# Peptides against a protein of PDB entry 5TUV, part 174

Target 1, 107 residues: chain A of PDB entry 5TUV
Amino acid sequence: KEVIDRLRYLKAEIEDLELKERELDQQKLWLQQSIKNVMDDSINNRFSYVTHEDICNCFNGDTLLAIQAPSGTQLEVPIPEMGQNGQKKYQINLKSHSGPIHVLLIN
Target 2, 107 residues: chain B of PDB entry 5TUV
Amino acid sequence: AQECQNLEVERQRRLERIKQKQSQLQELILQQIAFKNLVQRNRHAEQQASRPPPPNSVIHLPFIIVNTSKKTVIDCSISNDKFEYLFNFDNTFEIHDDIEVLKRMGM

## One batch from the design tools (peptide; made by RFdiffusion4, then SolubleMPNN)

Design b2_p26_2_s1 (from b2_p26_2, 10 letters changed)
Fold by OpenDDE base, seed 2:
Structure b2_p26_2_s1 (fold): chain B 107 residues (1-107), chain C 107 residues (1-107), chain A 26 residues (1-26)
Amino acid sequence: as target 1 above (107 residues)
Amino acid sequence: as target 2 above (107 residues)
Amino acid sequence: EEEEKEKKEALEYHEKLQKKAARAFK
């Protein structure tokens, strides 16, 4: 009897958790769409940038490349493999479909 | 008893997924706030300066930051169409997206 | 043992990059 009662309780709880999970999924979708709408707004888009100073304040001591590309651009980082010269190849592959890619060198 | 144990495991699994989704939702909220703060900052700054920043002095979203040692040799080639880029590094590098940068900026 | 350690580090390196790359430009 105790086991049966526990089973009933667990099944009911799991069902409740399923509902909660679906609710969170919907909220995520809504928020993602909201973010997209905010970013696509003409005024917001005009001011959606960071400065060189902003980047330098976040990173120091290294060579910094800023790569701007359209949303949906594919970024691929292959597993480093040995090249013909015996050195590992470290690569970034970028494929844009909707606009140009811009590269800026920061100190 | 075994069925009860199985359901308890499933319950725990769902609880963990819900926790993860809640965390992801919070991150999206923070992302939206950070973006709005960024836009507000830039809008105010341009109003004060009465001019937009030079085009090559800012990095428009979305973007990534690639950082590597100053000793790292970086080669860039454009392949196929001008929307495809290949970066070659002779050493390791790190990638940071715009969301992470905005967080580091305190937006 | 050293080779195994190196492979592990390489895997971790790649995994970190993959995580960052997956979210980029989205």
Scores: peptide ipSAE 0.580, ipTM 0.904, DockQ to the pose 0.832
Fold by OpenDDE base, seed 1:
Structure b2_p26_2_s1 (fold): chain B 107 residues (1-107), chain C 107 residues (1-107), chain A 26 residues (1-26)
Amino acid sequence: as target 1 above (107 residues)
Amino acid sequence: as target 2 above (107 residues)
Amino acid sequence: EEEEKEKKEALEYHEKLQKKAARAFK
């Protein structure tokens, strides 16, 4: 019947979409690896930086901290909770495993 | 039929996932382009200056920018192993990764 | 009602930070 034909069509389309999705997943992985390779290149790594001016041009009127850390550094932002003094605690926790963390005050 | 409806829902779900993945791929492409442009800019700048920038004047990738009010009090403590940092803010802050910064820079 | 609004804003704030933090240093 018509319902059976519709079912067959939908199943075939879904199968095609599954293939498409897997293709996109593969492309993503390849692109991610490509980006990693480019960034890990010694020459590119040497020039992989921004300046204070760059940051100031992107942000103004606020206090800006720049935190540079090795890839894989863990960044945790806990839910703000009331402190002992009644003030909400806004925190950042950083844990590096591969190297030093550098903190710069921009303005 | 119920089965047709279920497959229609599944089809739509997959279409949305595919759309999202396509968008994510585009973001990765832009990320790669931005990085290459950054490197090119810095290479050119150093060539013109005939020297690398001062070490404390640049921020190497990967990094984050913490943005907060100028009135915000920031306290930083370093763990005993010096690989762990704790930042305390008396008010809200924002975090921006290097990818977002490069976008704002127009890279 | 205002307390509910404040809780919602706090949740949104935290969620926004978590999204940014998740991608950082990758």
Scores: peptide ipSAE 0.581, ipTM 0.906, DockQ to the pose 0.831
Fold by OpenDDE base, seed 4:
Structure b2_p26_2_s1 (fold): chain B 107 residues (1-107), chain C 107 residues (1-107), chain A 26 residues (1-26)
Amino acid sequence: as target 1 above (107 residues)
Amino acid sequence: as target 2 above (107 residues)
Amino acid sequence: EEEEKEKKEALEYHEKLQKKAARAFK
């Protein structure tokens, strides 16, 4: 009887957890859309930027490149492999479909 | 019984997934708050300055930051389609998205 | 040997970059 009761309890709890998980999935989608809407707002878009000072305060001691590109730009980072000259290839491939890519050297 | 054990394992798996999804939702909420704070900061700053910042002094979202050693040689090539960029590095580099930058800025 | 170690490190490096770049420009 104890085993049977435990089985029934576990099955009922798992069903409740399934509902909770689906609820969280829906909330995630809604929140993602909300973020997109906020960022696409004309006023917010006008002020959606960081400064050179902001970046310098976050990173120190290295060469810093800032790459701005339109939303939806494809970013590819291949596995480092040996090149034709016998050295490893460290690369970034960017493909934009809706606008220009801008590159800034920070330091 | 074995069936009880199997269901308990499944229950625990679902609980862990739910916990992870809850954490991910919290991160999205923080991202939205950070963005709103950024917009407010910039809007106030431009009001005080009575002008927008110079176009090349700011980095508009979305963007990435690439950091590498000061000794790293960086080459940039633009394809026939000027929307495609190839960056070559002779050593390792790191990439940080705008979300991470906003976090580091304390937004 | 050392070659296998380097391959493993390269894979780990790539994986780290992929995680960081996954949401870029989204």
Scores: peptide ipSAE 0.580, ipTM 0.906, DockQ to the pose 0.848
Fold by OpenDDE base, seed 3:
Structure b2_p26_2_s1 (fold): chain B 107 residues (1-107), chain C 107 residues (1-107), chain A 26 residues (1-26)
Amino acid sequence: as target 1 above (107 residues)
Amino acid sequence: as target 2 above (107 residues)
Amino acid sequence: EEEEKEKKEALEYHEKLQKKAARAFK
């Protein structure tokens, strides 16, 4: 009976957790859509930018590149592999499908 | 007994997923707040300046920031239409997306 | 041993980049 009772309890709890998980999934979906709508708004889009100063305040002591690209742009960073010259390959591959990519040197 | 153990494992797995989803949801909320704050800041700033910033002085979303040592040599190959970019670094680099940058900005 | 350590560091480095790259430009 003890085992049976434990099984019943666990099954009931799992069912409750399933409901909670589905609720969270729905909340995520709606929030994602909300964010998209806010960002796609013409006024918000006009003001959706950061300045060079903003970036410099977040980082120091390094070379900083800012890469702006359309939403959906593919970004790939391969595993560092040894090149033909004995140097490891540190790479960024960018492929845009909907517009040009813009690169800014911040410092 | 074995079934009970299996269900307990399942329960724990679901609890962990729920925790992760809750965290992700909170991040989305913060993202939305940060974006709204950014837009508000920029609108106010442009009102004070009575003009928009020069187009190449700001970084429009979405973007990434690449930071690397000042000693790092960076080579870039660009397609004719600027839809494809290949960056080669002779040393390690870091990538930060716009969401992280907004967080660092305190938005 | 040193080679294995280097491989591990490279993997960790790549994983860190991949995590950040995954949500970029969404």
Scores: peptide ipSAE 0.585, ipTM 0.907, DockQ to the pose 0.904

Design b2_p26_2_s2 (from b2_p26_2, 11 letters changed)
Fold by OpenDDE base, seed 2:
Structure b2_p26_2_s2 (fold): chain B 107 residues (1-107), chain C 107 residues (1-107), chain A 26 residues (1-26)
Amino acid sequence: as target 1 above (107 residues)
Amino acid sequence: as target 2 above (107 residues)
Amino acid sequence: DEKEKEEKENLEYHEKLQKKAARAFK
């Protein structure tokens, strides 16, 4: 009897959790679309940038590259492998589909 | 008993997923706020300066920051269509997306 | 042992980069 009651309770709770999860999924989609709309706005797009100073304030002591690319650009970072000279290869592969990639040296 | 235990495990799994989704939703909210604050800051700054910043002095979203040692040698290869980039580093590097940068900026 | 340690470090390094790159340009 206790087991049966516990089973009923758990099944009902799981059903409620499923609804909650779906609700969160919908909220995520809504917010993602909202962010996209805000970023695609002409005025917002015009002012959607950071400065060299902004980056320098966040990082110091290193070589800093800023890479700007269109939304949807593919970024691949392969697992480091030994090169022909015995040195590990550290790489970044970028593939844009909708526009140019811009690279800036910050420091 | 075993069925009850299985449902309890499932319940806990769903609770953890919901927690993760709630956290992700919060991050999206913060992202939207940060972006709006960025736009507001830049609009105000340009109004005060009565001019836009130099084109090569700003980094437009979306972007990433790559940081590596000053001693790291960086080589860049560009495809014929200029939509594909290959960066080679002789040492380790770090990547930071624009969202993380905005957070570090305090937006 | 050293090889195993190096492999672990490489994996951790790559995982960190993958996490950072996962949402880039989205």
Scores: peptide ipSAE 0.586, ipTM 0.905, DockQ to the pose 0.853
Fold by OpenDDE base, seed 3:
Structure b2_p26_2_s2 (fold): chain B 107 residues (1-107), chain C 107 residues (1-107), chain A 26 residues (1-26)
Amino acid sequence: as target 1 above (107 residues)
Amino acid sequence: as target 2 above (107 residues)
Amino acid sequence: DEKEKEEKENLEYHEKLQKKAARAFK
């Protein structure tokens, strides 16, 4: 009887959790669409930028590259492999499909 | 019973997924707030300056920030249309997306 | 041992970059 009761309890709880998970999925979907709509707005898009000062305030002491690219741009960072000179290769591969990529040196 | 144990495991998995989804949802909310604050800041700043910033002085979303040591040698190969970029570093680097940067900015 | 440690660090480094790259330009 105890086992049966525990099973019943667990099944009921799992069902409740399933409902909660679906609710969260829907909330995520709606929020993602909301963000997209806000960012796609012409006025918001016009003002969707940061300054060099903003970046410098977030980082210091390093070389900083800012890479702006269209949404959907493919960014690949392969696993570092040993080069012919015995040095690891650290790489970034960028491929845009809808527009040019812009690179800025901040520091 | 084995069935009881199986359901306990499933329950725990679902709880963990829900926790992850809740965290992701919170991050999306923060992202939306940060973006709205950024737009508001920039609109106000341009109103005070009575002009937009020079195009090469700002970084438009979406973007990434790459930071590496000042000692790091960076080589870049670019296509004619600027749609493909290959960056080679002789040492490690870090990548930060625009969402993270906005968070660091306190938006 | 030392080799394994380096491999682990390399993997962790790559994983961190991959997480950031996956969200970029979306």
Scores: peptide ipSAE 0.589, ipTM 0.907, DockQ to the pose 0.875
Fold by OpenDDE base, seed 1:
Structure b2_p26_2_s2 (fold): chain B 107 residues (1-107), chain C 107 residues (1-107), chain A 26 residues (1-26)
Amino acid sequence: as target 1 above (107 residues)
Amino acid sequence: as target 2 above (107 residues)
Amino acid sequence: DEKEKEEKENLEYHEKLQKKAARAFK
């Protein structure tokens, strides 16, 4: 009896949680679309940039590269493997399909 | 009963997923706010300067920042079709996306 | 032991990069 009651309660709660999860999924989708719309706006796109100063204020002491590429650009960071010369390979592979890639040395 | 235990595990799993999704949703909200603030800042700055920034002084979204030691040697090669870029580093590096940068900027 | 430690560190390094790279340009 107690076990049966617990089962019923758990099943009901899980059902409620399923509804909540679906709600959150929907909210995420709408928010993602909203962000896209805001970013794709011509005026917003014109002003969607940061400066060298902005980057330098966020980071210091190291070499900083900024890589700008179109949305959807493929970025691959392979697992560092030993090269033929005994040095590990630290690499970034970029593949753009819709526009140019721009690289800037910040410092 | 075993069935009760199974449902309790499932319940807990769902609760954790919901929590994660709620966090992700909040992050998206913050992203949108940060982007809006960035645009507003840049618009105001250009108004005061009465001109856009120099083309090579800004980094448009989307972008990443690669952070590495001052001693790190970086080599870049471009594929024949100019759609693929390969960066080679002789030491470790870090990657930061534009969202993280905007956060660090206080947007 | 040392090799295992290095492998673990390498994995952690890679995982961190992958996490950051996953959201890039999206």
Scores: peptide ipSAE 0.587, ipTM 0.906, DockQ to the pose 0.866
Fold by OpenDDE base, seed 4:
Structure b2_p26_2_s2 (fold): chain B 107 residues (1-107), chain C 107 residues (1-107), chain A 26 residues (1-26)
Amino acid sequence: as target 1 above (107 residues)
Amino acid sequence: as target 2 above (107 residues)
Amino acid sequence: DEKEKEEKENLEYHEKLQKKAARAFK
């Protein structure tokens, strides 16, 4: 009887946790949409940039490339497999659907 | 009972997922705040300068930063159409998204 | 051992890149 009561309690709690998890999932979707709306605002979009100085302050010592592309651009980074020449292939594949890709050498 | 123990394990698993999702929501909130701070900074800077920055001196969102050794050879090709890019590196590289950059900037 | 180590390093390298690239341009 005590075990049965414990089982009922646990099942009820798990059901409540399922509802809580679904609520959090919805909140995530809402917040993601909110961020998109803020970024797509005309004024915000005009000022949504960083400078070369900003990047240099964040990174030091290496060659730095900045790649700007439209939202929704597909980015693929394959596993570094051996190429036909016997060397590992380190690659970035980009496919844009709505505009040009811009590349900047920072340092 | 074994069934009771199984449900307790499931309960704990769900609690951990909920905790993780709550943490992810906090990160999204911080992203939104960082973006708003970026926009405010840039608006103020342009007002003081009475002009926008040169087009090639800034990186518009969304973007990625690629960093690699100074010795790494980088080849960039545009294939098939003007919207598809292939970057080849002869050694390893790292990628950082704009969200990470804003965090490093202290926004 | 060297081959297995290299494969492990490649996997870890790729996983790190994939995590960083997952939200790019979204």
Scores: peptide ipSAE 0.586, ipTM 0.906, DockQ to the pose 0.861

Design b2_p26_2_s3 (from b2_p26_2, 9 letters changed)
Fold by OpenDDE base, seed 2:
Structure b2_p26_2_s3 (fold): chain B 107 residues (1-107), chain C 107 residues (1-107), chain A 26 residues (1-26)
Amino acid sequence: as target 1 above (107 residues)
Amino acid sequence: as target 2 above (107 residues)
Amino acid sequence: KEEEEEEKERLEYHEKLQKKAARAFK
C-alpha cells in the first residue's frame, strides 16, 4: 500500500512538473520575443552599441577583435587540427546570410 | 519497487531541467535589463556630447569579442560568394558574446 | 598519460569555445 501510494504521488508530481516545464517554455518564448521587439525598435537599435573603451575595460593585455554580424550569422569553431606545415590551425568560420560582417581591431 | 525508483529518477531529472530553465529565464531577464541600460547610457552620452560617436569607434549588437595573445598572428580571408569569413590564428583564442560583455560592463 | 592530458585540454578548449559560440549572433 505504501508503494502504491508513493507511485500515485510521484505520478501526480511528475504531471505537475511537466506543466511547470511547459509554463517556463512559454515564458521563455514570450521573453525572447520581447527582447527581439525591444532590439528591433528603431530608437533602441540606434543606440545598441558598445565602445572601444567598454571593450578595453573588460579585457586587458590581449589582441581584441570585435566582430559584428547580422543576427542569424553562423559561427563555427572547428577542433584545432595540425596544418600541412605542422602548425595547428585555430579557426573561426563565419557565414552571414543577411548582411555584411564588420571587423574592428581593438588595441 | 523498481517502478517507484524509476519515477523518482524521472522526477529528479525533471526538477533539474526546470531549474536549468529557470536559470535561463533569469539570464534572459538580465539581458533585457542590460540592453535597456545600455541604450539609456548611450542616449544620455550622445545627448551630453551633442553628437553621435564616430562610426568606427563603436561596435553594434550583435557582436562577439575574440581575444588572443598579442603574439598571435591573425589572418582573415573573405569569400563574397558565400558571405564567409575565415579567421586563422596560429595560437589559441577566446570568444565572448555581447551578452557576456554587457555583463562584464555591469549593465 | 601526458598525451591523454593534452587531449583532454584540447577537448576542453574546444568545448569552451563551442559553448561561447552557441549564443553568438542569435
Scores: peptide ipSAE 0.590, ipTM 0.907, DockQ to the pose 0.817
Fold by OpenDDE base, seed 4:
Structure b2_p26_2_s3 (fold): chain B 107 residues (1-107), chain C 107 residues (1-107), chain A 26 residues (1-26)
Amino acid sequence: as target 1 above (107 residues)
Amino acid sequence: as target 2 above (107 residues)
Amino acid sequence: KEEEEEEKERLEYHEKLQKKAARAFK
């Protein structure tokens, strides 16, 4: 029956797709580790920066803050809620565990 | 048959996930290329200048850029310890990570 | 309703920030 053959075909294809998806997941992990290794290299780390000019070329017209923190720093952005004074609270919460946080006003 | 239809839906879902993961892998590759180009640019620039840039003139990775209206009032507080920061804004703001910045820079 | 639209915009705003914040400092 054509239906039975179609079922077998679909099941076999889905099995192949499952293998492909797992392969992609492994590749992602490998690439992420590769990026980390490249960034952690002593020479690369020394030159891993952008300038104020770089930022100004990418953004304009607003107040710009640059916040540099160690890798692994926790960043939380709560849903804006009404404060006790009746004003909406727009917040950024940062928690570093391994080093200082640096804040720069760009413009 | 209903069973065939169910499997075809599942097949399509898996194909879409695979497509998304392939796109994510491409982005990771682009990140590596962008970072390598950044490092190369900075090394060459410092060689030409025969000195590193002033410490406060550059932003080291990882970082974020926060942009908001020039009318926005920003308050920064250090809470609990020197590794915890709270930023308060009286209006909306946007966040851009270092990966996005490198893309905008054309790296 | 205007209130529903404003709530949708607030949620979209937060969602956009959360998406970018999740990748920061990784």
Scores: peptide ipSAE 0.592, ipTM 0.908, DockQ to the pose 0.838
Fold by OpenDDE base, seed 1:
Structure b2_p26_2_s3 (fold): chain B 107 residues (1-107), chain C 107 residues (1-107), chain A 26 residues (1-26)
Amino acid sequence: as target 1 above (107 residues)
Amino acid sequence: as target 2 above (107 residues)
Amino acid sequence: KEEEEEEKERLEYHEKLQKKAARAFK
């Protein structure tokens, strides 16, 4: 009897949680679309940038590369492996299908 | 008893997913706010300067920042159409996306 | 132990990069 009651309670709670999860999923989709719309706005797009100063203020003492590329650009970072010279290979592979990639040395 | 335990495990799993989704939603909200603040800042700055910034002085979204040691040697291979890039580093590097940068900027 | 630690660090390094790379340009 006690077990049966607990089972009923748990099943009901799980159903409520399923509804809550679906609600959150819908909210996520809505918000993602909202962000996309805001960023795609012509005026917002015109002003959607950071400066060299902004980047330098965020990072100190290191070499900084800024890589701008279209949304959807493929970024691959392979597992470091030993090269032919016995040196570890640290790589970044970028492939864009929608436009050119722009690279800036910041520091 | 076993069924009860199974449902309790499922309940807990769902609760954790919900918590994660709630956190993700909050992050998206903050991203949108940060972007709007960025746009507002840039609009104001250009109004004060009465002109846009120099083209090579800004980095448009979306972008990433590659951070590495000052001693790191970086080699870059570029396709003729600038759609494909291969970076080689002789040491470790870090990647930071535009969202993280905006956070560091306090947007 | 040292080799295992180095391997762990290597994996953690790669994992961190992969997480950030996955979000980039999305």
Scores: peptide ipSAE 0.591, ipTM 0.908, DockQ to the pose 0.806
Fold by OpenDDE base, seed 3:
Structure b2_p26_2_s3 (fold): chain B 107 residues (1-107), chain C 107 residues (1-107), chain A 26 residues (1-26)
Amino acid sequence: as target 1 above (107 residues)
Amino acid sequence: as target 2 above (107 residues)
Amino acid sequence: KEEEEEEKERLEYHEKLQKKAARAFK
Protein backbone atom coordinates (compact mmCIF):
# COMPACT_ATOMS: atom_id res chain seq x y z
CA LYS B 1 0.00 0.00 0.00
CA GLU B 2 2.79 2.38 0.86
CA VAL B 3 4.66 1.47 -2.31
CA ILE B 4 1.50 1.90 -4.35
CA ASP B 5 0.93 5.32 -2.84
CA ARG B 6 4.51 6.31 -3.66
CA LEU B 7 4.05 5.15 -7.24
CA ARG B 8 0.90 7.22 -7.61
CA TYR B 9 2.66 10.25 -6.18
CA LEU B 10 5.62 9.89 -8.52
CA LYS B 11 3.44 9.46 -11.59
CA ALA B 12 1.44 12.55 -10.70
CA GLU B 13 4.59 14.58 -10.12
CA ILE B 14 6.08 13.45 -13.42
CA GLU B 15 2.93 14.58 -15.17
CA ASP B 16 3.24 18.01 -13.56
CA LEU B 17 6.89 18.18 -14.57
CA GLU B 18 5.95 17.42 -18.17
CA LEU B 19 3.59 20.36 -18.16
CA LYS B 20 6.27 22.60 -16.69
CA GLU B 21 8.80 21.51 -19.29
CA ARG B 22 6.39 22.24 -22.13
CA GLU B 23 5.69 25.65 -20.64
CA LEU B 24 9.39 26.45 -20.56
CA ASP B 25 9.80 25.29 -24.15
CA GLN B 26 7.05 27.64 -25.26
CA GLN B 27 8.52 30.55 -23.31
CA LYS B 28 11.89 29.93 -24.94
CA LEU B 29 10.38 30.06 -28.40
CA TRP B 30 8.53 33.27 -27.62
CA LEU B 31 11.63 34.92 -26.23
CA GLN B 32 13.77 33.81 -29.16
CA GLN B 33 11.32 35.36 -31.57
CA SER B 34 11.21 38.51 -29.47
CA ILE B 35 14.98 38.83 -29.55
CA LYS B 36 14.99 38.35 -33.30
CA ASN B 37 12.37 41.04 -33.76
CA VAL B 38 14.30 43.48 -31.58
CA MET B 39 17.55 42.86 -33.42
CA ASP B 40 15.91 43.15 -36.83
CA ASP B 41 14.45 46.55 -36.02
CA SER B 42 16.09 49.18 -38.21
CA ILE B 43 16.99 51.53 -35.36
CA ASN B 44 18.33 48.77 -33.15
CA ASN B 45 20.31 47.30 -36.03
CA ARG B 46 21.95 50.66 -36.70
CA PHE B 47 23.23 50.83 -33.13
CA SER B 48 24.06 47.15 -32.58
CA TYR B 49 27.84 47.46 -32.35
CA VAL B 50 30.76 47.52 -29.95
CA THR B 51 33.92 49.59 -30.16
CA HIS B 52 37.59 48.69 -30.10
CA GLU B 53 37.71 50.22 -26.64
CA ASP B 54 34.95 47.91 -25.48
CA ILE B 55 36.91 44.89 -26.62
CA CYS B 56 40.20 46.10 -25.18
CA ASN B 57 38.51 46.58 -21.83
CA CYS B 58 37.30 42.99 -21.88
CA PHE B 59 40.60 41.41 -22.94
CA ASN B 60 44.22 42.16 -22.16
CA GLY B 61 47.65 41.45 -23.54
CA ASP B 62 46.86 39.13 -26.41
CA THR B 63 46.25 39.43 -30.12
CA LEU B 64 42.56 39.96 -30.75
CA LEU B 65 40.70 39.33 -33.97
CA ALA B 66 37.17 40.58 -34.35
CA ILE B 67 35.23 38.69 -36.99
CA GLN B 68 31.88 40.08 -38.08
CA ALA B 69 29.73 37.98 -40.35
CA PRO B 70 26.07 37.71 -41.34
CA SER B 71 23.68 35.78 -39.19
CA GLY B 72 23.69 32.14 -40.18
CA THR B 73 27.38 32.08 -41.01
CA GLN B 74 28.90 28.68 -40.36
CA LEU B 75 31.80 28.52 -37.93
CA GLU B 76 33.79 25.32 -37.70
CA VAL B 77 36.68 24.54 -35.39
CA PRO B 78 38.15 21.13 -36.16
CA ILE B 79 39.93 18.99 -33.62
CA PRO B 80 43.61 19.90 -33.67
CA GLU B 81 45.52 17.38 -35.74
CA MET B 82 49.18 16.86 -36.43
CA GLY B 83 50.54 18.53 -39.51
CA GLN B 84 53.29 17.33 -41.79
CA ASN B 85 55.87 19.13 -39.71
CA GLY B 86 54.74 17.37 -36.57
CA GLN B 87 52.97 20.32 -35.01
CA LYS B 88 49.26 20.48 -34.35
CA LYS B 89 47.05 22.51 -36.64
CA TYR B 90 44.72 24.99 -35.04
CA GLN B 91 42.24 26.48 -37.45
CA ILE B 92 38.92 28.22 -37.95
CA ASN B 93 36.69 27.71 -40.97
CA LEU B 94 34.08 30.32 -41.79
CA LYS B 95 31.44 30.06 -44.48
CA SER B 96 28.94 32.84 -45.07
CA HIS B 97 25.90 32.38 -47.26
CA SER B 98 24.41 35.85 -47.29
CA GLY B 99 27.24 38.36 -47.30
CA PRO B 100 30.90 39.13 -46.84
CA ILE B 101 32.89 38.51 -43.69
CA HIS B 102 34.82 41.36 -42.08
CA VAL B 103 37.91 40.94 -39.95
CA LEU B 104 39.42 43.56 -37.67
CA LEU B 105 42.70 43.27 -35.83
CA ILE B 106 42.71 44.66 -32.32
CA ASN B 107 45.93 45.21 -30.29
CA ALA C 1 10.15 -1.65 -5.72
CA GLN C 2 12.05 -1.52 -8.98
CA GLU C 3 9.24 0.41 -10.63
CA CYS C 4 9.42 3.03 -7.91
CA GLN C 5 13.15 3.37 -8.41
CA ASN C 6 12.72 3.74 -12.15
CA LEU C 7 10.18 6.51 -11.71
CA GLU C 8 12.40 8.30 -9.24
CA VAL C 9 15.24 8.24 -11.75
CA GLU C 10 12.92 9.59 -14.42
CA ARG C 11 11.68 12.30 -12.09
CA GLN C 12 15.22 13.37 -11.33
CA ARG C 13 16.09 13.48 -15.03
CA ARG C 14 13.10 15.68 -15.71
CA LEU C 15 13.97 17.97 -12.83
CA GLU C 16 17.48 18.41 -14.19
CA ARG C 17 16.17 19.19 -17.68
CA ILE C 18 13.79 21.76 -16.24
CA LYS C 19 16.63 23.34 -14.30
CA GLN C 20 18.71 23.56 -17.46
CA LYS C 21 15.85 25.06 -19.43
CA GLN C 22 15.22 27.62 -16.71
CA SER C 23 18.87 28.61 -16.85
CA GLN C 24 18.78 28.90 -20.63
CA LEU C 25 15.67 31.03 -20.46
CA GLN C 26 17.32 33.33 -17.96
CA GLU C 27 20.31 33.69 -20.27
CA LEU C 28 18.04 34.69 -23.13
CA ILE C 29 16.39 37.31 -20.94
CA LEU C 30 19.77 38.72 -20.00
CA GLN C 31 20.80 38.68 -23.65
CA GLN C 32 17.81 40.78 -24.64
CA ILE C 33 18.43 43.23 -21.81
CA ALA C 34 22.11 43.52 -22.70
CA PHE C 35 21.31 44.21 -26.34
CA LYS C 36 18.79 46.91 -25.48
CA ASN C 37 21.28 48.53 -23.13
CA LEU C 38 23.94 48.45 -25.85
CA VAL C 39 21.64 50.16 -28.31
CA GLN C 40 20.73 52.85 -25.79
CA ARG C 41 24.38 53.47 -24.96
CA ASN C 42 25.36 53.84 -28.59
CA ARG C 43 22.43 56.09 -29.43
CA HIS C 44 23.34 58.39 -26.58
CA ALA C 45 27.02 58.38 -27.48
CA GLU C 46 26.35 59.30 -31.10
CA GLN C 47 24.00 62.06 -30.02
CA GLN C 48 26.71 63.54 -27.84
CA ALA C 49 29.32 63.26 -30.59
CA SER C 50 26.86 64.54 -33.21
CA ARG C 51 28.15 61.93 -35.65
CA PRO C 52 28.37 58.18 -36.09
CA PRO C 53 31.68 56.42 -35.53
CA PRO C 54 33.88 55.62 -38.52
CA PRO C 55 32.78 52.40 -40.25
CA ASN C 56 35.96 50.48 -39.50
CA SER C 57 36.18 51.58 -35.87
CA VAL C 58 33.25 49.51 -34.63
CA ILE C 59 32.26 45.87 -34.70
CA HIS C 60 28.69 45.19 -35.69
CA LEU C 61 26.73 42.25 -34.33
CA PRO C 62 26.88 39.38 -34.82
CA PHE C 63 30.60 38.86 -34.25
CA ILE C 64 33.16 36.74 -32.49
CA ILE C 65 36.40 37.64 -30.79
CA VAL C 66 39.38 35.35 -31.32
CA ASN C 67 41.98 35.66 -28.59
CA THR C 68 45.48 34.25 -28.96
CA SER C 69 49.02 34.89 -27.76
CA LYS C 70 51.05 37.72 -29.25
CA LYS C 71 53.50 35.05 -30.33
CA THR C 72 50.90 33.11 -32.30
CA VAL C 73 51.36 33.19 -36.05
CA ILE C 74 48.10 33.60 -37.90
CA ASP C 75 47.60 32.81 -41.57
CA CYS C 76 44.41 33.68 -43.38
CA SER C 77 43.04 32.47 -46.69
CA ILE C 78 40.13 34.37 -48.19
CA SER C 79 37.84 33.67 -51.11
CA ASN C 80 37.47 36.28 -53.82
CA ASP C 81 34.00 37.25 -52.64
CA LYS C 82 35.06 37.14 -48.97
CA PHE C 83 32.37 34.60 -48.19
CA GLU C 84 34.83 31.97 -47.00
CA TYR C 85 37.72 32.37 -44.58
CA LEU C 86 40.29 29.89 -43.36
CA PHE C 87 42.42 30.88 -40.39
CA ASN C 88 45.44 28.85 -39.40
CA PHE C 89 47.14 29.29 -36.04
CA ASP C 90 50.39 27.76 -34.89
CA ASN C 91 49.10 27.67 -31.32
CA THR C 92 45.88 27.58 -29.32
CA PHE C 93 43.26 30.30 -29.42
CA GLU C 94 40.00 31.15 -27.69
CA ILE C 95 36.66 32.20 -29.14
CA HIS C 96 34.17 34.51 -27.50
CA ASP C 97 30.80 35.33 -29.00
CA ASP C 98 29.08 38.70 -28.91
CA ILE C 99 26.78 37.65 -26.07
CA GLU C 100 29.73 36.86 -23.83
CA VAL C 101 31.39 40.13 -24.76
CA LEU C 102 28.28 42.09 -23.84
CA LYS C 103 28.28 40.33 -20.48
CA ARG C 104 31.90 41.28 -19.89
CA MET C 105 31.04 44.85 -20.80
CA GLY C 106 28.43 44.89 -18.06
CA MET C 107 25.52 45.52 -20.40
CA LYS A 1 50.15 10.79 -16.17
CA GLU A 2 51.58 13.61 -18.21
CA GLU A 3 50.23 12.20 -21.45
CA GLU A 4 46.86 11.63 -19.85
CA GLU A 5 46.73 15.18 -18.58
CA GLU A 6 47.70 16.57 -21.97
CA GLU A 7 44.95 14.55 -23.62
CA LYS A 8 42.43 15.81 -21.11
CA GLU A 9 43.47 19.40 -21.71
CA ARG A 10 43.21 18.90 -25.47
CA LEU A 11 39.70 17.54 -25.16
CA GLU A 12 38.61 20.32 -22.85
CA TYR A 13 40.10 22.87 -25.20
CA HIS A 14 38.21 21.52 -28.18
CA GLU A 15 34.98 21.19 -26.23
CA LYS A 16 35.15 24.79 -25.12
CA LEU A 17 35.72 25.99 -28.67
CA GLN A 18 32.91 23.86 -30.03
CA LYS A 19 30.42 25.28 -27.55
CA LYS A 20 31.34 28.82 -28.51
CA ALA A 21 31.35 28.04 -32.22
CA ALA A 22 27.91 26.47 -32.11
CA ARG A 23 26.41 29.61 -30.62
CA ALA A 24 28.17 32.12 -32.86
CA PHE A 25 26.38 34.06 -35.60
CA LYS A 26 22.93 32.80 -34.66
Scores: peptide ipSAE 0.594, ipTM 0.908, DockQ to the pose 0.794

